Peptides against a protein of PDB entry 4PN1. Designs and how they scored, part 13

Target 1, 261 residues: chain A of PDB entry 4PN1
Amino acid sequence: KIEMNFLNKPIVPDTTKVISNFLTHYLITEPVEHVEIEAKLGTLIDLETQNRFEFPVMNETILNPEFNLRTRFESDMTASEHKYLNEFLNQAFRDSQKPGRLPFAYKHTKQVDLFYETEDNSRDKIRVSKNQSDNQVLACVKKRRVADLFLYCPNDAFDIRISISDELPVSMPSGNQQPSLTRLKDRVGYVHQEIKIDLTKTTQNDPVYDTTERHELEVEFGNIADLRDRAQKAKDGMEAPLFRRVQLFMDNVRILRREHS

## One batch from the design tools (peptide; aimed at target 1 V18 F22 H25)

Design b1_p12_2_s2 (made by RFdiffusion4, then SolubleMPNN; from b1_p12_2, 6 letters changed)
Fold by OpenDDE base, seed 5:
Structure b1_p12_2_s2 (fold): chain B 261 residues (1-261), chain A 12 residues (1-12)
Amino acid sequence: as target 1 above (261 residues)
Amino acid sequence: SMYDLLSAKYES
């Protein structure tokens, strides 16, 4: 008979615990009311070299936020990489429709994000999102970045930023107010086991600069209520449900960050 | 559409 270890019990990787604790803090300890939790694929850039950050580690490593590593995170990728990921996810979608699998859900959305300055001159702008086809208002929010957790992934195509954000619903800006910024978003969303994977092409017209296009891939927890419940249970001494959910999330992220054109 | 699941054409 084979046992999994000398205790013959499952163990939890430290990475899972660290991330779980990070999430629990902003779900339970200092709860963010309208929390959004997402991981973006990108590159940690060394500000001094302007190259990808180099750290003396050989595998996925959560960076200690207490250290200033003089880095920036670039969530943009090339169109080719973005296209490849789209094709990859499309294939994953198709494969998941086969018997015996849990199917992906798929949604393609095109929206316009209008950003408005607040009357109090707050740094946080009001974002009004509208459907491009019928101009239906989809959301009006103020989004605040609360915290980030960075994963350096030396063996993969991308590094990871896990972000905690607060998306506060707010009233529409006055009709006389003009947007300070407009962004077009073409988003393809995949959902599997309540984990959302979004490929987004963002086009921004700047009056001074040429039109810029950004390509992003983000992975988001689709069921925050469930995640919060799991986090609460973890605080109460039952950590397994949270660990399992975080493990699922991270495994999906790990799959994606390994892909490249 | 660029990323349409059912579209064979990729438009950038």
Scores: peptide ipSAE 0.074, ipTM 0.681, DockQ to the pose 0.013
OpenDDE base, seeds 1, 2, 3, 4: peptide ipSAE 0.051, 0.053, 0.045, 0.033; ipTM 0.655, 0.650, 0.675, 0.637; seed 3 fails the geometry check

Design b1_p12_2_s3 (made by RFdiffusion4, then SolubleMPNN; from b1_p12_2, 7 letters changed)
Fold by OpenDDE base, seed 3:
Structure b1_p12_2_s3 (fold): chain B 261 residues (1-261), chain A 12 residues (1-12)
Amino acid sequence: as target 1 above (261 residues)
Amino acid sequence: SEYDRLSAIFES
């Protein structure tokens, strides 16, 4: 007989606990009403060296938000890396269709995001998303970035940014208002056990920025209501459901960030 | 507690 440890009970990784508490804070303690929770793959860049950030740790570690480490996060990856991940996820999708597995769902969307200035002159812009083919409005929201949690992953191809955002549904801008920015998004989405994995190619013509094309991979909690319930239970002393869900989320993230061309 | 410590970090 084999036991997993001397207690013969599952143990929660420290990363899971920290992330769970992070999420609980913005789900329950200081709740964001229309919360979006996603992890993006990218690179922590040291502002001093302009290279990938180096920290004296040897494994996945969550950076303390209290410290300004003079870093920026670049969610962009190379086209080659993006293509590799796409192929990897396609294979995962196919494998999940086999008997005995829980299947992925797949969706390919092409949309245009139109950004508008707000009447209150808020720094947050209104984003109108439309389907590129028929111009059908998909969403109209004012998105506010609430918090970020960064994971430095020295052994993997990518670092991770977990972001809490507030996506407030708002009324459409006036018909005479012109967008201040337009982005084209080509997105392939995979959903497995209510975890959303999106590969997005963004095209933007911005004279301020040199980058006109960006390749991103994001992992998102697809069932916020369930997650909020789990977080509430955690606050009430039952942490296991939340830990399990966060573990699932992070395992998916870990799988993806280890893959590279 | 750990929660208290972490909550303090994440508070606005």
Scores: peptide ipSAE 0.059, ipTM 0.702, DockQ to the pose 0.274
OpenDDE base, seeds 1, 2, 4, 5: peptide ipSAE 0.023, 0.000, 0.019, 0.041; ipTM 0.536, 0.354, 0.535, 0.710

Design b1_p12_2_s4 (made by RFdiffusion4, then SolubleMPNN; from b1_p12_2, 8 letters changed)
Fold by OpenDDE base, seed 2:
Structure b1_p12_2_s4 (fold): chain B 261 residues (1-261), chain A 12 residues (1-12)
Amino acid sequence: as target 1 above (261 residues)
Amino acid sequence: SMYDRLIAKYEA
């Protein structure tokens, strides 16, 4: 017989605790009503060198937001990297369909995002998302970035940004209003145990600049109500359910950020 | 510690 440790009890990594507390703050303490919680793969760029940020650590590290490290986060990857991840997830999907496994759900969507300026010229634009095939309105929201938590991952292909956003449903813009920006999104979505993994190709046309294409991978908590419940329990002294969910989320993120072409 | 401060920031 073996034991986990000298207490024979699970131990929670600091990363899990920090992220859990971060989430709890915006779920419970200062609750965001229409919260979206996602992790994006990308690169922390040192503003001074314009290279990937270098920090004297040897593994996954949550950066302290109180320090100005003079970095920016680029939530983009090459087409080849994106393709590789797509193939990887396709294989994972197939493997999950085998007996004894929990299956992925899969969805491929193409949508158009139309951005509208608000009457008050606020920073937050109204986003209307439509299905490209039938122009069905999928969503009309104002999305506000509330907070970010960055993970520097020196051993992996990508760094991570965990973001808290408020996605407020709003009324459709007036029919006479023209969008200030349009984006085409080709999204492949995978869902496993209520964790959403999306690969997105975004095409944006600019009259001044060349058409830009962005390749993003995001991991999102698919059941916010459950997560909020877990966070509340954590505030009430029972932290284990929240820690388990965060651990699952982060393990999925860790798998993905290690993959590279 | 830095960790303690970070945790405290997100605690009620």
Scores: peptide ipSAE 0.017, ipTM 0.449, DockQ to the pose 0.797
OpenDDE base, seeds 1, 3, 4, 5: peptide ipSAE 0.015, 0.012, 0.011, 0.000; ipTM 0.447, 0.410, 0.485, 0.275

Design b1_p12_3 (made by RFdiffusion4)
Pose (drawn by RFdiffusion4):
Structure b1_p12_3 (pose): chain A 256 residues (1-205, 211-261), chain P 12 residues (1-12)
Amino acid sequence: KIEMNFLNKPIVPDTTKVISNFLTHYLITEPVEHVEIEAKLGTLIDLETQNRFEFPVMNETILNPEFNLRTRFESDMTASEHKYLNEFLNQAFRDSQKPGRLPFAYKHTKQVDLFYETEDNSRDKIRVSKNQSDNQVLACVKKRRVADLFLYCPNDAFDIRISISDELPVSMPSGNQQPSLTRLKDRVGYVHQEIKIDLTKTTQNTTERHELEVEFGNIADLRDRAQKAKDGMEAPLFRRVQLFMDNVRILRREHS
Amino acid sequence: SVNTEMISDLNS
């Protein structure tokens, strides 16, 4: 017989607790009506060296946003790093279809992104996405970035950025208006337990941009868990962000 | 505004 600790009851990892606080704040305390919560793989770049951020730590750590660390985030990866993750996810996809496993879901989207500027003093963009096939509109949203949280991961090829955005559905722009940006987007979507794993390849109308993002697919249920956590029963919220961060961690450690 | 609970955990 073996116990996990001298209490024999499970304990919350420090990171899971902190991220739960970050998510509960923008879900409950200062709520965002149309919230998107996603984490992107990439690289933390030191502004002076223009290289990867160096920090005297040995494990995955959350950077305090109240400190100026002179850093930016590159949400980009090479074509090989993108293909490597594609193969790994495909293999993980088929293994989930086997007996005893909760299966993956799959959705491949070939669409066009149209970005517009706003009439306000804000730096928000109005995004219009259309099918490359029939050109029917998939979405028309005004997107506002609310908050970011950065995880420096010295043991891995990637760092993590957790973004909280506000995607408000809005009406279509006028025809007599030039889009600020137009690009193709090849999104390969995997879904497991309502956690979305998106592998995106955008083509600038040339420059290519390869990305991997992991976002909560069921916000309404997550908001409910955040409410229970604020009221004391915080176990379901913890179990949720633990699953999210562990998925993000698995994909982060996958590299040649 | 500042997320005091998260910042307090990070300062500890």

Design b1_p12_3_s1 (made by RFdiffusion4, then SolubleMPNN; from b1_p12_3, 7 letters changed)
Fold by OpenDDE base, seed 2:
Structure b1_p12_3_s1 (fold): chain B 261 residues (1-261), chain A 12 residues (1-12)
Amino acid sequence: as target 1 above (261 residues)
Amino acid sequence: SRNEEMLKLLLE
């Protein structure tokens, strides 16, 4: 017989605790009403060198927001990397359909996002998302970035940005209003245990600049109500359910960021 | 500062 440790009890990694606290704040303490919580794969870029940030650590590290590290986060990858991840997830999907496994759900969507300026010229734009096939309105929201948490991952292909956003549902813009920006999104979505994994190709046309294509991978908590419930329990002294959910989320992120084309 | 508040939030 073996035991987990000398207490024979589970121990929670610091990463899990820190992230859990981060989430709890924006779920419970200062609650964001229409919260979106996602992790994006990308690269922490050193503003001085314009290369990937180098820090004297040897593993996954949450960057302390107290320090200005003079970095930016680029939530983009090459087409080849994106393709590889797509193939990887397709295989994972197939494997999950086998008996004894919990299956992935899969959805492929093509949408157009129309961005509109607000009447008050606020920084936040109204985003109208429509299905490309039938122009059905999927959403009309005003999205606000609330907070970010960055993970430097020196051993992996990508660094991670965890973001808290508020997606406020708003009324449709006036019919006479023209969009200031349009983006085409080709998204393949995978859902496993209510964790959403999206691969998105975004095409943006600019009259001045060449058409830009961005390739993004994001991991999102698919059940915010459950997560909020877990966070509340954590505030009430029962942290285990939240820790388990965050651990699951992070494990999925870790799997993805380790993949190389 | 905002950063200090964030730090407290993460360490609580």
Scores: peptide ipSAE 0.041, ipTM 0.576, DockQ to the pose 0.229
OpenDDE base, seeds 1, 3, 4, 5: peptide ipSAE 0.025, 0.028, 0.011, 0.027; ipTM 0.461, 0.520, 0.420, 0.490

Design b1_p12_3_s2 (made by RFdiffusion4, then SolubleMPNN; from b1_p12_3, 6 letters changed)
Fold by OpenDDE base, seed 5:
Structure b1_p12_3_s2 (fold): chain B 261 residues (1-261), chain A 12 residues (1-12)
Amino acid sequence: as target 1 above (261 residues)
Amino acid sequence: SVNEEMLKLLKE
C-alpha cells in the first residue's frame, strides 16, 4: 500500500494558496462589486534592458507586489503564436466533443469598442461595446484595474498577469459625445468548466500612428458567483473548494503558456 | 446542440 505522504493527507502547493488568498481578498475581504478576474499571457519586460525580465528562479514564481521590479507587462504576442494557440484550442475543442469528455463551448464575436471620456476627466473611460454586424450595444461599462499579480515563468513561452478589475455598468454617453478611441476586436472564446479562454485580435486606428494590431490570450473565471461562494467558505475555514477551483484555473493557464510554435 | 454546430464550423 502506498500513501500520499507521511501524513497520508492531501497538501496544497503554496502557489495555489497565494493565488487563493489574493482572490479572496478582492472577493470577500474588500469585495469588488463587479469583479472580473482574468489571467493574460504575455512577457514581463525589464525596463532597464527592454528584454524579458530575468529572475534567479527555476520555475513558476509569483512575484511579490511589494517589490518594485521596474518591469512592464506586455500582453501582446506574435500573430504566429496567436494562430498556433488558436489551432491548439480548436483541436482541444474538437477532442472535448468526444464521448466521456466535458465539451468546450465556442463563440466567435466581432465587436467594436468605443471609448468615451468622462465629464470629470477621470482616467477611467467609458467603454461602449457594439456588435460589428448589427451595431447592437453589447455593454457600456467603466472598467477599473484594481490589482495585479504577476507570475514569472522561466520555463515557458509566456509570463502571466492575473488581474482583478471592476467593470461597472454605466449609462450610455450622450448622443452628442464623440468617442476618443475606437478598437475593433475579433474574439474567439472557448469555455470549459466555466473557465473562459479568449483569443483576441485588436485593431486600433490611431491618427498619429499606423494601424496597430494586438494579439492577446486571456483566461477568465466564468462563474464569479461560484468563486465568491468558494472564497467565502475558505474564509469560514473550508478552503478545499476554493483551492480546487484555483488549481483548475491555473492548470489551464499552465497548459496554454507552455504552448509555442 | 450549440457545440455540434460549432464543431461543424471548425471542420469547415
Scores: peptide ipSAE 0.014, ipTM 0.445, DockQ to the pose 0.013
OpenDDE base, seeds 1, 2, 3, 4: peptide ipSAE 0.006, 0.010, 0.009, 0.012; ipTM 0.349, 0.370, 0.348, 0.444

Design b1_p12_3_s3 (made by RFdiffusion4, then SolubleMPNN; from b1_p12_3, 5 letters changed)
Fold by OpenDDE base, seed 4:
Parts: sequence; structure tokens; C-alpha cells
Structure b1_p12_3_s3 (fold): chain B 261 residues (1-261), chain A 12 residues (1-12)
Amino acid sequence: as target 1 above (261 residues)
Amino acid sequence: SLNEEMLSLLLS
């Protein structure tokens, strides 16, 4: 018989614990009511060199937010990289439809996001999202970035930003108010075991900078209620369910960030 | 379009 270790019990990687604690804080301790939790693939940029940040570590490492590393996070990728990931996910989707597998769900959405200034002069804008085809309102929210956790991934194509956001539903802006910004989003969404993987191409028209395109991949917890329940259990002394869910999430992220053309 | 080429599950 083979045992897992000398205790013959599962052991949780430190990364999983750190992330779990991070999530628990904003799910339970200081709960965000309309929480969105996502990981974006991108690049940590060294502000001094404008190149990818280099840190003296050899594997995936959560950066301590208490230290100013003089970095910025670019959540963009090349069109080629984005296309490759799309092809990769399409193949994963197809493979998951086979007998004995848990299938992906797939959704292709084209929407327009209209951003409006708030009456209270908040830095947060109101975002109205509409379906491009029928102009149906999909959402009207004020999104606030609450916290970030950065993972430096020296062996992979991308670094990771895990973000906690508050997406507060708000009333539609007044009819006479004009949007300050308009973005077109073409999004392909994949869902597997309630983990959402979105490939998004964003087109933005700017009067000064002309048309800009951004290519993003994000991984999101698709069942916040379940995650919150797991976090509560963790606070109550049963950590395993939360750890398992975080591990699943991170494994999906790890798969994706390793892929490159 | 580029979007269709990049983001469509089925290109046919």
C-alpha cells in the first residue's frame, strides 16, 4: 500500500492556504456583499525597466502586498497568445464532451459597456452593460476593486492577479447623461465545475489614441454562495472544503498560464 | 472579422 505521507493525510500547499485566507477575509471577516473574485493572466512589469519583473524565486510565488516592488500589472496579451488560448480551450471543451467527463458549458457574448460618471463624484464609474444584438440591459453596476493578490510565475507565460471586487447594483443613470466611455466586448465564456474562464477582446474608441484593442483571459469563481459557505466552514474549523475549491481554481489557472504559442 | 476568427468555438 502506498501512503500520501507519514501521516497518510492530505497536505495543503502553503499557496493554497494563503489564497484561502485572503478569500476568507473578504468573504467572511470583512464581507463584500456583491463580491466578484477573479484571476487575470498578465504580466508584472518592472516600472524601472518596463520589462517583465524578475524576482529571485524559482517558482510560483505570492507577492507580499506590504512591500512596494515598483511594479504594475498588465492584464493584456498579444492577439496571437489570445488566439492560442482560445484554440486550447476549444479543444478542452471538445474533449470534455466525451463520455465519462464533466462537460464544459460555452457561451459567446457580444456586449457594449457604457461608463458613466457618478453623481457623488466617486472615482468609481457606473457601468451599463448591454447586449449588442438587441440592446438588452445585462447589468448596471458600480464596480470597486477591493483588493489584489499578485502571483509571480517565473516558469510560465503569464503572471497572475487575483482580485476581489465589489459589484454593486445601482440604478440606471439619468436619460440625459452621456457615457464618458464606451467599450465593445467580445467574450467567449467557458464554465467547468462552476469555474468560469473568459476570453475577452475589448475594443475601445478614443478620440486621442484612436481605436485600442485589449485581449484578456480571466478565471472566476462561478458560485460565490458555495465559496462563502466553504469559507464560513473554514472559519469554524473545517478548512478542507475551502482548500479543495481553491486548489481546483488554482489548478485551472496554472494550466492556462503555462500555455503559449 | 478578427473577433470571429479568434473567439468562435466553431468557425465553420
Scores: peptide ipSAE 0.035, ipTM 0.681, DockQ to the pose 0.014
OpenDDE base, seeds 1, 2, 3, 5: peptide ipSAE 0.009, 0.029, 0.011, 0.016; ipTM 0.397, 0.497, 0.419, 0.436

Design b1_p12_3_s4 (made by RFdiffusion4, then SolubleMPNN; from b1_p12_3, 6 letters changed)
Fold by OpenDDE base, seed 1:
Structure b1_p12_3_s4 (fold): chain B 261 residues (1-261), chain A 12 residues (1-12)
Amino acid sequence: as target 1 above (261 residues)
Amino acid sequence: SVNEEMLALLKE
């Protein structure tokens, strides 16, 4: 007979614990009311070299936010990488429709995001999201970035930024206000076990600069209420449900960041 | 079915 370890009990990866604690803080300890929790695939860039950051570690590593590593995170990827991931997810979708599997849900959305300055000239802009086809208002929010957690992934195609944001619903801007920025978003969304995976092509028209296109992949917790419940249980001493959910989330992220064209 | 609809959407 084989046992899993000398205690014959499950062990939780340290990465899972660290991320779980990070989430618990902003879900329970210092709760964000309208919280969005997402991971973006991208690259940690060394500010000096403008190349991918090199840190003396050999595997997935959560970077300590207390240290200035002289890096920035670029959430953009190439069109070819984005296309590859799209094809990969399409295949995963198809495979999940087979008997015995939990199926993906799929949605293709085209929206326009209009950004408005606030009356108080605050740093946070009001974002109005509309459906491109009928101009239906999908959301009007003021998004505040609360915290970031960066994972350096030297063995994978991408590094990861996990972000906590507060998306505060706000009233529509005055009709006499013009947007300061407009972004077109073409989003392909996949949902599996309430984990959302979005491939987004963002087109931004700048009057001064040429049109820029960004390609992003984000993974989001689709059920915040459930996650908050799990976090509360963890705070109360029962950590397993939260760990399982975070593990699921991170495994999906790990699958995606390993894929490359 | 819902799955058939989703599969059709993937082809677009």
Scores: peptide ipSAE 0.011, ipTM 0.440, DockQ to the pose 0.013
OpenDDE base, seeds 2, 3, 4, 5: peptide ipSAE 0.007, 0.011, 0.006, 0.011; ipTM 0.352, 0.397, 0.432, 0.439

Design b1_p12_4 (made by RFdiffusion4)
Pose (drawn by RFdiffusion4):
Structure b1_p12_4 (pose): chain A 256 residues (1-205, 211-261), chain P 12 residues (1-12)
Amino acid sequence: KIEMNFLNKPIVPDTTKVISNFLTHYLITEPVEHVEIEAKLGTLIDLETQNRFEFPVMNETILNPEFNLRTRFESDMTASEHKYLNEFLNQAFRDSQKPGRLPFAYKHTKQVDLFYETEDNSRDKIRVSKNQSDNQVLACVKKRRVADLFLYCPNDAFDIRISISDELPVSMPSGNQQPSLTRLKDRVGYVHQEIKIDLTKTTQNTTERHELEVEFGNIADLRDRAQKAKDGMEAPLFRRVQLFMDNVRILRREHS
Amino acid sequence: SLSDETLSEMTS
């Protein structure tokens, strides 16, 4: 017989607790109506050295956003790093179809991104996405970045950025307006337990940009868990962001 | 904004 600790009851990891607070704030306390919560793999770049951020820590750590660490985030990876994660996810995809497993879901999208500027003083962009095949519109949204949270990961090739955005569905722009940006997007989507794992390759109309992003696929259920957490029963919220961060961690550690 | 207790749990 073995217990996990002297209390014999599970304890919340420090990081899971803090991220739960960050998510509960923009889900409940200061709610975002059309919220998108995603985490992207990438690199924390020191503004002076233009190299990877150096910090005297030995584990995954959340950076306090109330401090100016003179840093930016590169949400990009090499083609090899992208292919390596693609193969790993494909193998993980097939293994989930075996008996006793909760399976993966799959969706591959070849679409075009059109970005527009707004008439307001805000720096928001109006994004129009269309199929590359028939050119029918998939979405038309006005996107606003609300908050970011950075996780420095010294033991791995990637750092993590957790972004909270606001995607408001809006009407189509006028035909007599030049788009600020036009690019192709090759998005390979994997879904497991309503956690979305997106492998995107964007082509600038040339420059390519390879990304991996992990997002909560069921926001309404997550908002419900955030409410229960505010009211005391916080176990379901913790179990949810723990699953999210553990998936993000597995993909982060995958590298040659 | 987030509470001071939450921010103190972060690395500066």

Design b1_p12_4_s1 (made by RFdiffusion4, then SolubleMPNN; from b1_p12_4, 6 letters changed)
Fold by OpenDDE base, seed 2:
Structure b1_p12_4_s1 (fold): chain B 261 residues (1-261), chain A 12 residues (1-12)
Amino acid sequence: as target 1 above (261 residues)
Amino acid sequence: MLSEEVLSRLTK
């Protein structure tokens, strides 16, 4: 007979605690009303070298935002990496359909995002998302990036940016207003235990810089109400439910960031 | 852990 440790109780990784604290702030302390919480796979780039950031650590490390490390985050990946992840997730989907497993949900969506300038000339644009097939409006929001937390992952294919955003629902722009930017999105979405995993190919036409295609993978908390409830409990001294949910989220992220073609 | 003060400042 074995035990987990000399206390025979679960231990919470420090990463889980730090992220949980970060999330609790924007869920409870200074609550973002229409919060989106996502992790994107990408690369921390050292602004001085223009190469992947190198830090004297040997494992997953949350970078302290109090320090300016002179980095930028590139959320793009190669087409081959993206394809590999798609195939990987497809297999995971298939395996999850087997008896005794919790199944993935799957959705493939092609949408167009239309960006509009606000009447008040706000820095935040209005985004209208439409389904390409029937042109139905999926969403009309003004998205504001609230905060970022970066994880340096030296042993993995990708680093991670966890972002807090506010997606404020807003009224549709006037019919005579023209979009300032149009993006086509081909999104393959997987949901497992209310964790959303999206592979997105984004095509953007730029008259100056030609057409660009971006390949992104994002992991998102699919049930914000539940997460907020867990965060509130954590504030009240019961942290375990929040820790468990964050642990699940991070484990999924860890699986994905290790996969590469 | 990040303090509430730091987290508040972190907000863009």
Scores: peptide ipSAE 0.356, ipTM 0.919, DockQ to the pose 0.120
OpenDDE base, seeds 1, 3, 4, 5: peptide ipSAE 0.343, 0.346, 0.236, 0.129; ipTM 0.914, 0.915, 0.859, 0.807

Design b1_p12_4_s2 (made by RFdiffusion4, then SolubleMPNN; from b1_p12_4, 6 letters changed)
Fold by OpenDDE base, seed 1:
Formats: C-alpha cells, sequence, structure tokens
Structure b1_p12_4_s2 (fold): chain B 261 residues (1-261), chain A 12 residues (1-12)
C-alpha cells in the first residue's frame, strides 16, 4: 500500500495558499462589492529589453508585488495562438460531453463596448456593453482595477496576471454624450464547473491609428458568491474549500498556458 | 505569504 506522504494527507501547494490569501483579502478583509476575479494569459515584458522577462527561477512563480521588477504585462497573443487555443477548447468541450464527464457549456457572444468619460473626469470610464445584433444593453458599469498578482511561468507559453476588479453598476450616460472609445468584442465562452474561459477578439477603431485587433484568453471565477463563502470559511480557519476551488482554477489556467501550436 | 498590511497598500 502506498501513502500520499508521511502524513498520509493531501498537501496544498504554496501557489494555492498565496493566491487564496490574495483573494481572501479582497473578498472578505477589504471586500470589493462587485468583484470580478480573472486570470489573463499573456507575457511579462522586460521594460529594458522589450523581450519576455527573465527571472532566475525554473517553474511557476508568483512575483512579489513589493518588488519593482521593471516589467509590464501584455495580455495580447497572436492570432495563431488564439486559434489554436480555440481549437483546443473545442476539443475539450467535445470530450466533456462524453458519459462520465462534467460537460462544458458554450456561448458565442458578439458585443460592442462603448466607453464614456465620467462627469468628474475620473480615470475610470463608464462602459456600456451592447449586443451587436439587436443593440440591447447588456451592462453599464464603471470598472476599477483593484489589484494584480503576476505569475512568471518560464516553462510555459504564457505568463499569468490575476486581477481583482470592481465592476460598479452605474446609470447610463446622458444622451448627449459621445463615446470616447468603441470596441467590438467577439467572445467565445466556455464554462466548466463554474469557471469561465473566454477567448476574445477585440477590434478597436482609432481615427488616428489603424484598426487594432487584440486576442485574449481569460479565466474567471464564475460563482463569486460561492467563492466569497469559501473565503469566509478560510478566514474562520477552514481553508480546505477555498484551497480546492483555487486549485481547480489554477489547474485550468495551467492547462491553457502550456498549450501552443 | 503577503500580509494584510501589504495587501492593503497594494490596493489601487
Amino acid sequence: as target 1 above (261 residues)
Amino acid sequence: MLSEEVLSKLTR
């Protein structure tokens, strides 16, 4: 008979603990009311070299935010990479429909995001999201980025940014206001065990600059209420439910960041 | 592990 370890109990990776702690802060300690928690695949860029950041570590590493590493995060990927991931997820979707599996849900959404300046000239813009087909308003929010946590992944195709945001519902801008920015989003969404995986093609028309297209992959916690409950339990001394949920989230992220053509 | 104090400071 083989045991898991000398305690014969599951062990929690440090990455899970650190992320769980990070989430608990913004879920419970200083709670964000309309919290969005997502991971984006991208690249940590060295500001000096403009190449991918190099750090003297050999595996997935959460960067300590107390240190200025002179990096930026680029959440864009190539069209080819995006296509590959789409095909990969399509296959995963198909496989999940088989007996004995938990199925993916699938949704394809095309929307337009209109950004408006606020009356107070705050840095945060109002985003009005509409369905492209019927112009139905899907959301009107003021999104504030609260905090970021970066993972350097030297062995994988992508690095990771985990972001905490506050999406405050707000009233529609006045009818006389013109959007300062318009973005078209073509989003393919996959949901598995209440974890959302979105592949998004964003097209932005700039009157001064050429049309730019961005390709992003996002992984989001789909059930914030459940996550908050788990975080509360963790704060109260029962960490296992939160750890399990974060582990699941990160395993999905790990699968995706390793895939490349 | 990041302390609550550090996390509070990191909040934007």
Scores: peptide ipSAE 0.203, ipTM 0.858, DockQ to the pose 0.118
OpenDDE base, seeds 2, 3, 4, 5: peptide ipSAE 0.195, 0.181, 0.138, 0.198; ipTM 0.842, 0.836, 0.809, 0.846

Design b1_p12_4_s3 (made by RFdiffusion4, then SolubleMPNN; from b1_p12_4, 5 letters changed)
Fold by OpenDDE base, seed 1:
Structure b1_p12_4_s3 (fold): chain B 261 residues (1-261), chain A 12 residues (1-12)
Amino acid sequence: as target 1 above (261 residues)
Amino acid sequence: MLSDEVLSQLTK
């Protein structure tokens, strides 16, 4: 007979614990009211070399935010990488429709994001999202980035940024106000066990960055209420439900970041 | 793990 370990009990990966702690802070300790929690695939760039950052570790590593590593995170990927991931997810979708599996849900959306300056000239802009086909307003929010956690993944195609954001619903801008920025989003969304995976092609005219198109993959917690409940239980000493949910999230992220063309 | 104090300081 084989046992898992000398305690014969499952072990929680350290990464799961660290991320769970991070999430618990912004879900419970200093709760963000309209929280969005997402992971983006991208690359940690060394500001000095402008190449992928190299850290003396050999596996997935959460970077300590207390240290200035002189890096930036680029969430953009190549069109070919994006296409490959799309094909990969399409196959995963098909496979999940088979008997005995939990199925993916699939949605393709095209939206326009209109950004407006606030009357107070705050750094945060109002984002109005509309459906491209009928101009139906999907959302009007003021998004504030609260915190980031970076994972360096030397063995994988991508590094990871986990972000906590506050998406505050706000009133529509006045009818006479013109948007300062317009962004077109072509989004293919996959949902599995309330984890959202979005492939997004963003088109915008940015006079500063001269980037007309971006390709992003993001993984988001689709049920924040459930996650908050799990986080509360964790604060109360029952960590297992939160750990399980975070591990599921991270395993999905790990699958995706290992795939490459 | 990062303490709540450290995490609070990271809030943007």
Scores: peptide ipSAE 0.038, ipTM 0.639, DockQ to the pose 0.118
OpenDDE base, seeds 2, 3, 4, 5: peptide ipSAE 0.028, 0.029, 0.031, 0.007; ipTM 0.617, 0.602, 0.668, 0.429

